# Peptides against a protein of PDB entry 2MBZ: the designs that were tried, part 74

Target 1, 143 residues: chain A of PDB entry 2MBZ
Amino acid sequence: GINLTPEEKFEVFGDFDPDQYEEEVRERWGNTDAYRQSKEKTASYTKEDWQRIQDEADELTRRFVALMDAGEPADSEGAMDAAEDHRQGIARNHYDCGYEMHTCLGEMYVSDERFTRNIDAAKPGLAAYMRDAILANAVRHTP

## One batch from the design tools (peptide; made by RFdiffusion4, then SolubleMPNN)

Design b2_p20_2_s1 (from b2_p20_2, 10 letters changed)
Fold by OpenDDE base, seed 5:
Structure b2_p20_2_s1 (fold): chain B 143 residues (1-143), chain A 20 residues (1-20)
Amino acid sequence: as target 1 above (143 residues)
Amino acid sequence: EAEARREAILARARELLERP
C-alpha cells in the first residue's frame, strides 16, 4: 500500500484511506499492465509526491468547474485542454494513458456510481462534463 | 480495458475514489 505514516496519510488524504480498496483492486485488475505500472511508480512516492498529485487533481477540478460556471461547452478548446492535461497527469503519475484509455476512464466516471458521487461532489454534472471533454479531446487528436 | 483503468484510478486517492 501507500508507504506513509498514519499522520502523513491523514494530512494528504484526510479521512479517506485509499488503501481500503487495495484488495478489491488487486483481485479485479491485479494482472493488468495499468495496475503493474501504477504499483511500480507509486512504490517510491513520498508524502510530497502524493501531496503534489492531490494538488494537481484539485487544480484540475477547479479548472473544469470554472469552465462549467462560465458556460463553456465541453468541446471548447478550454475544456479539451483541461482534459489533455488530465490525461498527461495520469500518464506521468500512474500508468500509460493514451486517448483510447482516457476515453474509457471518462466513461467510467459516469458509469461507476462511486466515481460519479466523488467527482460531482465538487459540482453536479462535473463527471459528465469531464467525460464529454475527454471524448472531444480524444477526437481532435485522432486522425 | 475499462476495468483495468478503473482499478488504476481507484489506486489514486480521494480525487478519483469514493469519499466518505
Scores: peptide ipSAE 0.065, ipTM 0.704, DockQ to the pose 0.047; fails the geometry check
Fold by OpenDDE base, seed 1:
Structure b2_p20_2_s1 (fold): chain B 143 residues (1-143), chain A 20 residues (1-20)
Amino acid sequence: as target 1 above (143 residues)
Amino acid sequence: EAEARREAILARARELLERP
């Protein structure tokens, strides 16, 4: 799990404890390379590291919401760039994330109601918008 | 803090991404 005290977890994640999904993730995907890479990388993360990751995620969320509010299509340069930054953020912080992996993530955003609900809390339809942007970004990087 | 929760779930469920 995340190597933070309960107090630190609260400071970073609020009332939400991300470790609640650790067992499910381990049982379903514990034998994957992504899991191993993630566990290895995050094992040394400090409170400041996790806070940085959350800040990056918040910024990206605001960016996508702004694109939606502006009426930019999910396959616009702006939306695809945001998707690319999202992919790179995952790669930097968690595990190698190619375009296929990223596409799978996007599909999960809309197929798993838990993700959809939490993502759309920022703006209804955000999960679908992100998925579409992720797909578009993957396509443009696949000659 | 919906964004933070989203990312937290993403981070903890990052292993969900690998598909056959």
Scores: peptide ipSAE 0.084, ipTM 0.723, DockQ to the pose 0.047; fails the geometry check
Fold by OpenDDE base, seed 2:
Structure b2_p20_2_s1 (fold): chain B 143 residues (1-143), chain A 20 residues (1-20)
Amino acid sequence: as target 1 above (143 residues)
Amino acid sequence: EAEARREAILARARELLERP
């Protein structure tokens, strides 16, 4: 689990406790390399580390929302660059994330209602936009 | 707050993934 006190968890994640999904994650993906890498890497994370991760995610969300508001297509350079930064952020903070893995994550964002609902809380259609940008970014890097 | 929840789910989901 996340190595934070309840107070620290609240400060970083608010009322949401990500550890509530630990069992499901373990059951579904516990035998994957990504899970092992993530568990190993995040085991040493401090409150500041988690906060940084949240800040990065928030910034990326704002970027995507801004792109959507500007009418930029998901396969625009701006959107694909944001997707690339998202991929690199996952790789840096959690586990090796190639383009294939990234596209799978993007698909999950639209296929798992929990993700869709949570992501779209920032802006309706954001999950789909991210998925499309992720796919476009993957395509341009793996022609 | 929605972004924080999204990231938390994503973080756990990021643990989720290696979807073959």
Scores: peptide ipSAE 0.081, ipTM 0.725, DockQ to the pose 0.061; fails the geometry check
Fold by OpenDDE base, seed 3:
Structure b2_p20_2_s1 (fold): chain B 143 residues (1-143), chain A 20 residues (1-20)
Amino acid sequence: as target 1 above (143 residues)
Amino acid sequence: EAEARREAILARARELLERP
């Protein structure tokens, strides 16, 4: 689990406990390299590290929402750059995330209703927009 | 926000299915 005290977890994640999904994640992806990398990397994370990760995610969400509100296509430079930052954030904080891996995550965002609902809480259609931006970013980096 | 919490569990745990 997350290496934080209950108090620290509450300060970072609020009433939502991310460890509620640990069992399912282990069952579905426990044999993957990404899982092992994530467990190893995050084992030393402090409260400040987790807070930074949450802040980065929030900022990226706001950035995508702003792009959508501005009418920028998902394959615009702005949207693709946001997708690239998303990919790099995953790579920096959790596990190696190449473009193929990133596209798989994007597909999951729209195919798993739980992910879709969580993402679209910020703005309806955001999951689909992110998926499209992720795909476009992957394409431009794999000509 | 919910997205930040989602990313925490996804990037750390759920996003582990993608291993290219």
Scores: peptide ipSAE 0.086, ipTM 0.734, DockQ to the pose 0.092; fails the geometry check

Design b2_p20_2_s2 (from b2_p20_2, 11 letters changed)
Fold by OpenDDE base, seed 4:
Structure b2_p20_2_s2 (fold): chain B 143 residues (1-143), chain A 20 residues (1-20)
Amino acid sequence: as target 1 above (143 residues)
Amino acid sequence: MAEAKRQAILERARELLARP
Protein backbone atom coordinates (compact mmCIF):
# COMPACT_ATOMS: atom_id res chain seq x y z
CA GLY B 1 0.00 0.00 0.00
CA ILE B 2 0.86 3.65 0.16
CA ASN B 3 3.69 4.24 2.59
CA LEU B 4 2.02 7.00 4.58
CA THR B 5 0.55 7.23 8.02
CA PRO B 6 -3.21 7.36 8.26
CA GLU B 7 -2.94 11.03 9.08
CA GLU B 8 -0.78 11.76 6.07
CA LYS B 9 -3.10 9.81 3.81
CA PHE B 10 -6.02 11.85 5.01
CA GLU B 11 -4.15 15.09 4.45
CA VAL B 12 -3.25 14.14 0.89
CA PHE B 13 -6.24 12.16 -0.32
CA GLY B 14 -8.99 13.40 1.95
CA ASP B 15 -12.19 11.44 1.57
CA PHE B 16 -10.68 9.25 -1.12
CA ASP B 17 -8.95 6.20 0.29
CA PRO B 18 -6.82 4.49 -2.33
CA ASP B 19 -6.18 1.58 -0.01
CA GLN B 20 -9.85 0.75 -0.28
CA TYR B 21 -9.14 -0.70 -3.69
CA GLU B 22 -5.86 -2.45 -2.96
CA GLU B 23 -7.37 -5.92 -2.73
CA GLU B 24 -9.35 -5.54 -5.93
CA VAL B 25 -6.35 -4.14 -7.75
CA ARG B 26 -4.12 -6.95 -6.60
CA GLU B 27 -6.68 -9.58 -7.48
CA ARG B 28 -7.32 -8.26 -10.96
CA TRP B 29 -3.96 -6.86 -12.02
CA GLY B 30 -1.41 -8.17 -9.55
CA ASN B 31 0.42 -10.17 -12.19
CA THR B 32 0.85 -7.31 -14.66
CA ASP B 33 4.00 -5.36 -15.37
CA ALA B 34 2.18 -2.12 -14.65
CA TYR B 35 1.33 -3.29 -11.17
CA ARG B 36 4.89 -4.28 -10.42
CA GLN B 37 6.26 -1.01 -11.75
CA SER B 38 3.78 1.00 -9.76
CA LYS B 39 4.59 -0.84 -6.57
CA GLU B 40 8.29 -0.32 -7.09
CA LYS B 41 8.03 3.38 -7.90
CA THR B 42 5.56 4.36 -5.25
CA ALA B 43 7.16 2.36 -2.46
CA SER B 44 9.55 5.23 -1.78
CA TYR B 45 7.08 8.07 -2.25
CA THR B 46 6.84 10.56 0.55
CA LYS B 47 3.86 12.62 1.55
CA GLU B 48 5.29 15.41 -0.54
CA ASP B 49 5.52 13.12 -3.55
CA TRP B 50 1.90 12.09 -3.25
CA GLN B 51 0.86 15.68 -2.77
CA ARG B 52 2.71 16.64 -5.93
CA ILE B 53 0.92 13.90 -7.82
CA GLN B 54 -2.42 15.15 -6.53
CA ASP B 55 -1.56 18.71 -7.48
CA GLU B 56 -0.59 17.62 -10.97
CA ALA B 57 -3.84 15.74 -11.35
CA ASP B 58 -5.84 18.72 -10.14
CA GLU B 59 -4.10 20.97 -12.61
CA LEU B 60 -4.82 18.58 -15.43
CA THR B 61 -8.45 18.40 -14.42
CA ARG B 62 -8.67 22.17 -14.51
CA ARG B 63 -7.16 22.18 -17.98
CA PHE B 64 -9.68 19.73 -19.33
CA VAL B 65 -12.57 21.53 -17.69
CA ALA B 66 -11.39 24.81 -19.14
CA LEU B 67 -11.22 23.25 -22.58
CA MET B 68 -14.73 21.91 -22.25
CA ASP B 69 -16.03 25.24 -21.01
CA ALA B 70 -14.42 26.93 -23.97
CA GLY B 71 -16.15 24.52 -26.32
CA GLU B 72 -12.93 23.03 -27.61
CA PRO B 73 -13.43 19.64 -29.24
CA ALA B 74 -11.86 16.66 -27.55
CA ASP B 75 -9.74 16.19 -30.65
CA SER B 76 -8.45 19.75 -30.57
CA GLU B 77 -4.76 20.46 -30.14
CA GLY B 78 -5.39 21.69 -26.64
CA ALA B 79 -7.30 18.62 -25.59
CA MET B 80 -4.83 16.24 -27.18
CA ASP B 81 -1.94 18.05 -25.51
CA ALA B 82 -3.65 17.70 -22.17
CA ALA B 83 -4.13 14.02 -22.87
CA GLU B 84 -0.46 13.70 -23.71
CA ASP B 85 0.50 15.34 -20.44
CA HIS B 86 -1.82 12.94 -18.68
CA ARG B 87 -0.09 9.99 -20.31
CA GLN B 88 3.33 11.32 -19.42
CA GLY B 89 2.26 11.90 -15.85
CA ILE B 90 1.22 8.29 -15.53
CA ALA B 91 4.53 7.22 -17.02
CA ARG B 92 6.55 9.32 -14.57
CA ASN B 93 4.63 8.47 -11.46
CA HIS B 94 3.29 4.96 -11.90
CA TYR B 95 4.18 2.77 -14.85
CA ASP B 96 5.12 2.77 -18.50
CA CYS B 97 2.14 4.11 -20.34
CA GLY B 98 2.16 3.84 -24.09
CA TYR B 99 -0.60 5.06 -26.31
CA GLU B 100 -2.33 1.70 -26.40
CA MET B 101 -2.35 1.50 -22.63
CA HIS B 102 -3.57 5.06 -22.41
CA THR B 103 -6.44 4.33 -24.77
CA CYS B 104 -7.42 1.35 -22.66
CA LEU B 105 -7.44 3.55 -19.60
CA GLY B 106 -9.63 6.05 -21.37
CA GLU B 107 -12.13 3.34 -22.16
CA MET B 108 -12.12 2.30 -18.55
CA TYR B 109 -12.97 5.84 -17.50
CA VAL B 110 -16.30 5.56 -19.28
CA SER B 111 -16.99 1.85 -18.79
CA ASP B 112 -16.37 1.63 -15.05
CA GLU B 113 -18.99 3.67 -13.27
CA ARG B 114 -16.71 4.22 -10.30
CA PHE B 115 -14.20 6.03 -12.47
CA THR B 116 -16.90 7.88 -14.32
CA ARG B 117 -18.46 9.20 -11.14
CA ASN B 118 -15.14 10.24 -9.69
CA ILE B 119 -14.03 12.03 -12.84
CA ASP B 120 -17.37 13.65 -13.58
CA ALA B 121 -17.44 15.08 -10.10
CA ALA B 122 -15.34 17.88 -11.55
CA LYS B 123 -17.62 18.34 -14.54
CA PRO B 124 -20.37 16.20 -16.05
CA GLY B 125 -19.12 14.47 -19.15
CA LEU B 126 -15.47 14.96 -18.30
CA ALA B 127 -14.71 11.24 -18.40
CA ALA B 128 -16.07 10.95 -21.90
CA TYR B 129 -14.21 14.07 -22.95
CA MET B 130 -10.97 12.68 -21.58
CA ARG B 131 -11.54 9.35 -23.28
CA ASP B 132 -12.05 11.08 -26.58
CA ALA B 133 -9.01 13.29 -26.11
CA ILE B 134 -6.89 10.31 -25.14
CA LEU B 135 -7.99 8.44 -28.22
CA ALA B 136 -7.36 11.41 -30.48
CA ASN B 137 -3.91 11.92 -28.99
CA ALA B 138 -3.09 8.26 -29.49
CA VAL B 139 -4.19 8.42 -33.11
CA ARG B 140 -2.10 11.47 -33.91
CA HIS B 141 0.98 9.80 -32.43
CA THR B 142 0.46 6.52 -34.22
CA PRO B 143 2.38 6.19 -37.51
CA MET A 1 -3.74 -3.85 -20.53
CA ALA A 2 -6.72 -1.71 -19.68
CA GLU A 3 -6.85 -3.63 -16.49
CA ALA A 4 -3.30 -2.68 -15.59
CA LYS A 5 -4.06 1.00 -15.41
CA ARG A 6 -7.27 0.41 -13.59
CA GLN A 7 -5.08 -0.98 -10.89
CA ALA A 8 -2.94 2.09 -10.61
CA ILE A 9 -5.87 4.44 -10.64
CA LEU A 10 -8.04 2.58 -8.19
CA GLU A 11 -5.22 1.62 -5.92
CA ARG A 12 -3.14 4.73 -5.77
CA ALA A 13 -4.54 7.80 -7.38
CA ARG A 14 -7.88 9.43 -6.94
CA GLU A 15 -6.27 11.59 -9.51
CA LEU A 16 -6.41 8.87 -12.06
CA LEU A 17 -9.92 7.97 -11.06
CA ALA A 18 -11.31 11.40 -10.60
CA ARG A 19 -9.14 13.23 -13.03
CA PRO A 20 -9.49 13.53 -16.71
Scores: peptide ipSAE 0.052, ipTM 0.728, DockQ to the pose 0.048; fails the geometry check
Fold by OpenDDE base, seed 2:
Structure b2_p20_2_s2 (fold): chain B 143 residues (1-143), chain A 20 residues (1-20)
Amino acid sequence: as target 1 above (143 residues)
Amino acid sequence: MAEAKRQAILERARELLARP
């Protein structure tokens, strides 16, 4: 699990406890390379590391919302760049994330209502916008 | 919370990795 005290977890995640999903994640995906990579990489994460990850996620969310508010298409350079940064963030912090993997994640954002609800809490339709941007970014980077 | 999103992404990402 996340190696933080209850107080540290609260400071970083608030009322959200990622560890509450650990068993489900393990049951569903525990045999994947991504899971193994993530567990290995995050095992040494400090409160500062987790806070950084949250800050990056928040920034990306704001960026996508701003793009939507500005009326930028999901296949715009700005939206695709945001998608690329999202992919790289996953790769840096959790597990290897190629364009195919990223596309699959994007599809999950719109197909799993739990993800959709969590993402769209920032802005309705954000999950779909992200999915479309992720796909567009993958296409432009595919030879 | 963007955090909830990230955790969900990680969970589902793991699920997608389980699929060919």
Scores: peptide ipSAE 0.076, ipTM 0.731, DockQ to the pose 0.086; fails the geometry check
Fold by OpenDDE base, seed 1:
Structure b2_p20_2_s2 (fold): chain B 143 residues (1-143), chain A 20 residues (1-20)
Amino acid sequence: as target 1 above (143 residues)
Amino acid sequence: MAEAKRQAILERARELLARP
């Protein structure tokens, strides 16, 4: 799990506890490379590391919301760049995330209602917009 | 806090690795 005290977790995540999904993730995907990589990387993360990750996520959310508000299509340069940054953020902080993996994540955002609700809390339709941007970004990087 | 849920999203995203 996240190596933070309850107080530190609250400071970073508020009332939300990401570890609530740890058991499910471990049971279903604990044997994957991504899981192993993530556990290894995050085991050393400090409060400041987790805060940085949250700040990066907030920034990306703001970018996507701004693009949506501006009426930019999900396959615009701006949206695809945001998707690329999202992919790179996953790769840097958690596990290797190629374009195929990223597209799978995007599909999960719209197919798993739990993810959809979590993402759309920022703006209705954000999950679908992100999925489309992720796909577009993958396409432009596919020969 | 709109993105406090990101970690959960990224964590559960591992499920897709089970789909080769």
Scores: peptide ipSAE 0.083, ipTM 0.732, DockQ to the pose 0.065; fails the geometry check
Fold by OpenDDE base, seed 3:
Structure b2_p20_2_s2 (fold): chain B 143 residues (1-143), chain A 20 residues (1-20)
Amino acid sequence: as target 1 above (143 residues)
Amino acid sequence: MAEAKRQAILERARELLARP
C-alpha cells in the first residue's frame, strides 16, 4: 500500500483512492514478478516520489497528444521515442519492463475499457495511438 | 506479462490510468 497520510494522498491523487483496486490487483496478479517488484520499490516511496511519477505521466500524456495533434504517425521517431520513455519510466518506477512486457501493456490499454476510458480522457484514440507506438518501438529494438 | 503492471497501475489505477 501507499504509505502516505490522508492529506498527502489528497495532495497527490486528489479524490482518487489509489488503494481502491489493491484487492483486485493482488487477486489477479499477486503471483507475478512484476507485482513483487512493484511492491518492493514503492514501499519506500515518499509523497515527492509519487508526485514525480504523476508529473512524469502527465508530461508523457501531453507529449503523445501533441504528436497526435501534429499528425505524426504512431511509428514516427517522435512517437516511438515517447513510447520508449514510457517503457523506461515503468522500469524505473515499478518493475522490469522489457519490450515484450511493454507490448502486452499496450494491448491492455485498448482491450481493458477501464484503461481505454481513462487514457482517452486526454484525447480520443490516445490509447490506440500509444499501443501502436509501443508496438513500433518494440519492433525497432527487437529486429 | 502485462499482468503485474496492470496491478501496479490499478493500485494507483485512476491516477496512473488517467496519467499514463
Scores: peptide ipSAE 0.043, ipTM 0.709, DockQ to the pose 0.044; fails the geometry check

Design b2_p20_2_s3 (from b2_p20_2, 10 letters changed)
Fold by OpenDDE base, seed 3:
Structure b2_p20_2_s3 (fold): chain B 143 residues (1-143), chain A 20 residues (1-20)
Amino acid sequence: as target 1 above (143 residues)
Amino acid sequence: DREAKIARIRERARALLERP
């Protein structure tokens, strides 16, 4: 789990418990190299590290929501660029995340109702929009 | 073809997940 005190966790995540995803993630990814890498990387993270990660996630969420509100297609340059930034953020913070892995994450966002509900809390349909943008980005970067 | 490319990406993704 996240190596922070309960107080530190509250400062970063507020009333939201990030560990609510741990069961779902372990169920799907527990036997993967990505899971191992994430455990190793995040073990040394400070509150400041987690705050940065949360800020990045919030910014990306706002960015996708803005794209949706503007009516931009999920395969637009803007949406694909947002998906690319999402992929790169995962790679920096958690584990090696190629386009194939990213595609799997996108599929999980729409196939696992628990993830869908959590993501769509920001905006209905966001999970599907992200999935489509992730897939489009993967396609444009695959020969 | 885009759909074919998507299928390949998904296939490689599934293969990646099979690696512990």
Scores: peptide ipSAE 0.422, ipTM 0.890, DockQ to the pose 0.753
Fold by OpenDDE base, seed 4:
Formats: C-alpha cells, sequence, structure tokens
Structure b2_p20_2_s3 (fold): chain B 143 residues (1-143), chain A 20 residues (1-20)
C-alpha cells in the first residue's frame, strides 16, 4: 500500500483513497509482474513522489477533458498522444506498461463500474474516451 | 488492417494476463 500517513494521504489524494482498491488489485493482478513491480517501486515513494504522480494524473485528465470538449475523436492524434503519455506515466511510476497492458487497463476502466464512476467524475464518458484513445494508440504503434 | 491489429492486441493482452 501507500506508505503515507493519513494526513499525507489526504493532502495528496483528498477525499479519494487509492488504497481502497488494494484488495481488488491484489485479487485481479496479484500474480502478475506488474503487481510485483508496482509494490517494489512505490514502496519507497515519498509524499512528494505521490504528489507528483497525482499532479501528472490531474493534468492528463484535464487534457483528455479538453479534447472531448473540443470534439476531438478518441482516435485523433491529440487523444492518442495523451494516451501515450498516460502509458509512459504508468511505466515510469508503477510498472512496465506495454501497449497490450495499457489496452487491458483501458478495458478495465469501462468494465469496472467503480473505475468508470471515478474517472467519469471529471466528465461523463471520459473512461470510454480514454479506453478508445488507449486502443487507438496501441493500434498505431502495432506493426 | 485496423481490425486485425485490434484482434492481435487483444489476444496478446489476454495472453499477458494469463501468463504465469
Amino acid sequence: as target 1 above (143 residues)
Amino acid sequence: DREAKIARIRERARALLERP
């Protein structure tokens, strides 16, 4: 889990606690390399590290929302680039994230109602938009 | 084509999830 005090967690994540998904993540991904890598990598993260990660996530969310508001298709270059940045962010911060793994995450965003609700809190349909952008980005990078 | 690529991606994704 996240090794921050409750106060630090609140300062970084506010009313949302990502550790609320710890059990489900373990059940779904506990035997994967991704899970192992994430546990190992994040174990040393400081409050500042988590704040940086949260800031990056917020910026990306705003970027996707802006694309949607502008009417840009999820398979537009802008949307695919945002998806690529999302993938790279996961790779830097959590675990090796290839296009196939990223596609899996995108599918989870729309198949797990809890994720869908959390993501769509920023804008209705955002989870589906991200899933589509992730898939499109995977396609353009697949020979 | 795009459809074939999507199929390959999803297949590899599934394999990734099922690998030990």
Scores: peptide ipSAE 0.385, ipTM 0.879, DockQ to the pose 0.684
Fold by OpenDDE base, seed 5:
Structure b2_p20_2_s3 (fold): chain B 143 residues (1-143), chain A 20 residues (1-20)
Amino acid sequence: as target 1 above (143 residues)
Amino acid sequence: DREAKIARIRERARALLERP
């Protein structure tokens, strides 16, 4: 799991502990390349690394919310660029994330109620907006 | 065709996640 003290985990993740899903993640994806890559990369992460990852996620959330508030379509250049940054962030921090993989993650955001609830805590409909932006970004980068 | 492209992307994505 995440090699942080309980206090450090609280400082970075708040009341949410990602390790609570360790068994489920292993059961569902333990034999995938993505899982192995994530375990390899994150094994050396410090508190500062995890904090940076959370800061990046928060910034991206704010960008998407701002786009929604401005009435920008999910297939606008702004929304697709935010989706691209999201994809690249996953690739840097966790595992190789092509456009197809990213599309699947977007679908999970709206099909798994736990993800939907967590994402929409920032703004109702954000998960669906992100899914649509991710798909649009994939389309524009796919021949 | 955009709709056909979307279908292909989703199909490929599903294949990636369903691999053992």
Scores: peptide ipSAE 0.164, ipTM 0.792, DockQ to the pose 0.621
Fold by OpenDDE base, seed 2:
Structure b2_p20_2_s3 (fold): chain B 143 residues (1-143), chain A 20 residues (1-20)
Amino acid sequence: as target 1 above (143 residues)
Amino acid sequence: DREAKIARIRERARALLERP
């Protein structure tokens, strides 16, 4: 799991314990390259590393929300750029994330109600907007 | 909104460890 003390986990994640999903993730994806890569990378992460990751995620969320509020289409350059940054962030911090993988993640955001509910807590429809932006970004980068 | 933050953290924690 995440190598943080209870105090550090609280500082970064609040009352939420991210390890609550460890068993499910292991059961579903434990034999995948992505899982192995993520475990290897995050094993050395400090509290500061996790905090940076959360800050990046929060910033990206705000960015998408701002785009939606501004009426920018999900296939706008701004939305696609945000999707690209999202993809790159996953690649840097967790596992190789090509455009196909990213598209699949986007689809999961709208097909798994748990993700949809969590994402849309920031803004209703955000999950669908992200999915559409991710797909558009993938298309523009695929010849 | 703390609730929204926790929700996002929960989602990302899963998303970062999963693939479809």
Scores: peptide ipSAE 0.068, ipTM 0.698, DockQ to the pose 0.038

Design b2_p20_2_s4 (from b2_p20_2, 13 letters changed)
Fold by OpenDDE base, seed 4:
Structure b2_p20_2_s4 (fold): chain B 143 residues (1-143), chain A 20 residues (1-20)
Amino acid sequence: as target 1 above (143 residues)
Amino acid sequence: RAEERRRRILERGEELLKRK
């Protein structure tokens, strides 16, 4: 779990406690490599580490929203670069994330309503836009 | 919410990979 005090958790995540999903995650994916990697990697994270991760995620969200607002296609260089940064962020902070894995995650964003609602809170259609950008980025990097 | 999404993303990603 997240090794932070209740006060620190509140400062970083607000009313959202990520540990509330620990049991479900463990039950569904506890025997996967991604889960083990994430557990080992995040075990040493400080409050400052978690805050940085949240800030990076928020920045990427704003970046994708800006691209959508500008009418940039999901397969534009800007959108694909944002998708690449998203992939690299997952790899740095959680678990190995190749292009195939990233494409699978993108598909989950549109196929799992919980993810879709969460992502689209920033802008309707953002999950689909991200999925398309992720796919385009994967294609250009695996010719 | 972002952190919750990331946790679900990691695990489901592997599940989807196994289906390919």
Scores: peptide ipSAE 0.039, ipTM 0.696, DockQ to the pose 0.076; fails the geometry check
Fold by OpenDDE base, seed 1:
Structure b2_p20_2_s4 (fold): chain B 143 residues (1-143), chain A 20 residues (1-20)
Amino acid sequence: as target 1 above (143 residues)
Amino acid sequence: RAEERRRRILERGEELLKRK
């Protein structure tokens, strides 16, 4: 789990505890490379590390929302660049995330209602927008 | 929120890869 005190968890995640899904994740993905890599990387994370991760995610969310508000297509340069940054962020902080994996994650955002609700809390349709941007970014990077 | 998404990403990403 996340190596933070309850107080630190509250400071970083607020009323949300990411560890609530630990069992489900382990049951489904515990034997995968991505899971192992994520556990290895995050095992040493400090409060500051987790806060940085949250800040990066929040910034990216704001960026996507701004693109949507501006009417930029999900396959625009701006949206695809945001998707690329999203992919790279996952790769740095959790596990190697290629374009195929990223497209699978994007599909999950719209197919798993739990993700959809969580993402769309920032703006309705954000999950779908992200999915489309992720796909477009993957396509432009695929020979 | 972000960390929840990242953790749960593990739930579907590789599953979808295996299904393709």
Scores: peptide ipSAE 0.057, ipTM 0.710, DockQ to the pose 0.075; fails the geometry check
Fold by OpenDDE base, seed 3:
Structure b2_p20_2_s4 (fold): chain B 143 residues (1-143), chain A 20 residues (1-20)
Amino acid sequence: as target 1 above (143 residues)
Amino acid sequence: RAEERRRRILERGEELLKRK
């Protein structure tokens, strides 16, 4: 799990407990390479590391919301660039994330209602917008 | 919230990848 004190966890994640889904994740993905890579990488993460990851995620959320508010299509340069940054962020912080993996994640965002509700808390339809941007970005990088 | 959300996203993504 996340090796932070209760105080540190509260400072970074607030009322959200990131370990509440640890068992389910292990049951579903424990035998995958991505899971093992993520556990290995995050085992040494400090409070500052987790805060940075949260800040990056928040920034990307704001970017996507701004694009939606501006009426930019999900296959616009701006949306695809945000999707690319999202992919790269996953690769840096968690596990190898190619375009195929990324498209699978995007599909999960709209097919798993728990993810959809979490993402759409920022803006209704954000999960679908992200999925579409992820797909478009994958296509442009794999012509 | 964002980190647990991301962890779940990654885990679900791997499940979807396995199904493909």
Scores: peptide ipSAE 0.029, ipTM 0.648, DockQ to the pose 0.071; fails the geometry check
Fold by OpenDDE base, seed 5:
Structure b2_p20_2_s4 (fold): chain B 143 residues (1-143), chain A 20 residues (1-20)
Amino acid sequence: as target 1 above (143 residues)
Amino acid sequence: RAEERRRRILERGEELLKRK
């Protein structure tokens, strides 16, 4: 699925191999619109594109961590704005991501232990904080 | 790590959306 050389994949993703999840993703989501959109968009991505996406994700992580360290509530304007940027990033890079979809993703962050462990590697409780910020952002945009 | 995570998140998101 990722048209990068093994060396490029290592440079961008490190020890994380996205290809190891290709079969599971296809099995679980192969018939969804999100999957089809993602496959179509990412098929033309270069190493630089993937690196940009990773950099954006890292920046967002740092932003949420900074908010937590500052004691900002997850429903603060700062946290909700970060959640909105997260939603828009998904929409640009992968698939259409409305507020309902985003809320579902946020819930997955805390209910799927694989996601929780990955996210909380940056800071314990980050997944829950992101979920709460995502929910708050969705609420303020769906009155 | 974030990109594939997002892909799985999307897939999980779709699944959760269907369950609601």
Scores: peptide ipSAE 0.069, ipTM 0.716, DockQ to the pose 0.075; fails the geometry check

Design b2_p20_3_s1 (from b2_p20_3, 10 letters changed)
Fold by OpenDDE base, seed 2:
Structure b2_p20_3_s1 (fold): chain B 143 residues (1-143), chain A 20 residues (1-20)
Amino acid sequence: as target 1 above (143 residues)
Amino acid sequence: SLRRAAGAIAAYSGLLGGPA
């Protein structure tokens, strides 16, 4: 899993332990390219790397929340740009993430209650908003 | 939160409909 000490994990992720999903992920996606890429890429990540990833996630959360608060549609330029940045972040940090895969992630945000609950903790409906923005961004990039 | 989701994505490499 994530090669951080318990203390480092707490500093970066708090009470949430992402490694709690390790067995589930291995069972469901252990044979996928995404899994292999992620394991290989993150194997060398330091505490600072993981912290950067978390900071990027926080920033993206703030952007989406601000867009929602402003009443911007999920298919607005701002929302689609935020979705694009999310996709690129996944690609840089974890695995190749095309628009189709990104769309699947968006669907997961609304279909997996664990993700929905966690995401909507920042703002009710955020998961659905992200899903819609992700889809819109994918559409505009797939002629 | 997306922070938690990001951590889950890191672990949850294969997403619903795991590619490849």
Scores: peptide ipSAE 0.154, ipTM 0.772, DockQ to the pose 0.418; fails the geometry check
Fold by OpenDDE base, seed 1:
Structure b2_p20_3_s1 (fold): chain B 143 residues (1-143), chain A 20 residues (1-20)
Amino acid sequence: as target 1 above (143 residues)
Amino acid sequence: SLRRAAGAIAAYSGLLGGPA
């Protein structure tokens, strides 16, 4: 789980506790390389590390929202670049994230209501927009 | 939000990125 004190967790994640999904994740993905890599990487993360990850996520959210507000299509260069940054962020912080994996994550954002609800809290339709951008980015990077 | 998703990703062993 997240190796932070309750106070630190609150400061970083607020009322949202990511550890509530630990058992589910272990049951569904515990035998994957991604799971192993994530556990190994995050085991040493400090409060500052987690805060940085949150800041990156916030920035990315703002970027996608701005793109949507500007009417940029999900397959625009800007949207695909944001999707690429998202993929790279996952790779840096958690596990090797190829374009296939990223596409699967994008699909989860629209197929799992929990993800959809949380993402769309920033802007209605954001999850679908992200999914489409992720797909477009994967396509342009596939030779 | 992606912030929440980031936390979920962390919880999700980063695999699926938890709810944003």
Scores: peptide ipSAE 0.142, ipTM 0.782, DockQ to the pose 0.305; fails the geometry check
Fold by OpenDDE base, seed 4:
Structure b2_p20_3_s1 (fold): chain B 143 residues (1-143), chain A 20 residues (1-20)
Amino acid sequence: as target 1 above (143 residues)
Amino acid sequence: SLRRAAGAIAAYSGLLGGPA
């Protein structure tokens, strides 16, 4: 899991503990390359590393919300660029994230109620908007 | 928020949303 003290975890993640998913993820993905890569990368992460990841996520959330508020469609250049940055962030911080993997993650955002609720807390429909942007971005890169 | 999603996804391969 995340090698932070309870205090550090609280400072970074607040009332949300990502380790609550550890057993489920290990059961479902423990034998995949993505899981292995993530374990290898995050093993050396400091509190500051995790905080940076959270800050990036917050920024991306605000970016998508701003796009929605502006009425930009999910397949707009702005939305697709945000999706691309999301994909690259995953690749940088956790595991190789191709466009197929990314679209699968997008589908999870709308199919797993836990993710949907967490994401839509920022703005109703955000998960669906992100899924659509992720798909559009994937399509433009894999015609 | 993506903060929470990132914590769940990235740390441990993204749960349900994989290439199957």
Scores: peptide ipSAE 0.146, ipTM 0.775, DockQ to the pose 0.396; fails the geometry check
Fold by OpenDDE base, seed 5:
Structure b2_p20_3_s1 (fold): chain B 143 residues (1-143), chain A 20 residues (1-20)
Amino acid sequence: as target 1 above (143 residues)
Amino acid sequence: SLRRAAGAIAAYSGLLGGPA
């Protein structure tokens, strides 16, 4: 779980408690390398570390929204670059994230309504846009 | 939002864009 006090967790995550998914995550991912790597990395994360991760997520959200507002297609260089930065962010903070894994995550964004609702709160259709950008980025890096 | 999703993703072992 997240090693923060209740007050710290509120300051970083607001009313959302990521630990509410602990059991589900363990059931679905507990036997994967990704789970092991993430638990190992995040075990020592401080409030400042988690805040940085949240700030990076906010920045990426704004970037994708700006691309959509500008009418840039999901397979544009700008959108694919944003997807690549997303992949690299996962790799730095959580676990090794290859293009296949990233594509699977993108599909989850549109197939799991919980993710879709949370992502689309920033802009309707954002989850689908991200999924498409992730796919396009994977294709250009896997000729 | 991706921030809340990031928290869910973190719960999901670092899946930035969690259900949050």
Scores: peptide ipSAE 0.152, ipTM 0.787, DockQ to the pose 0.281; fails the geometry check

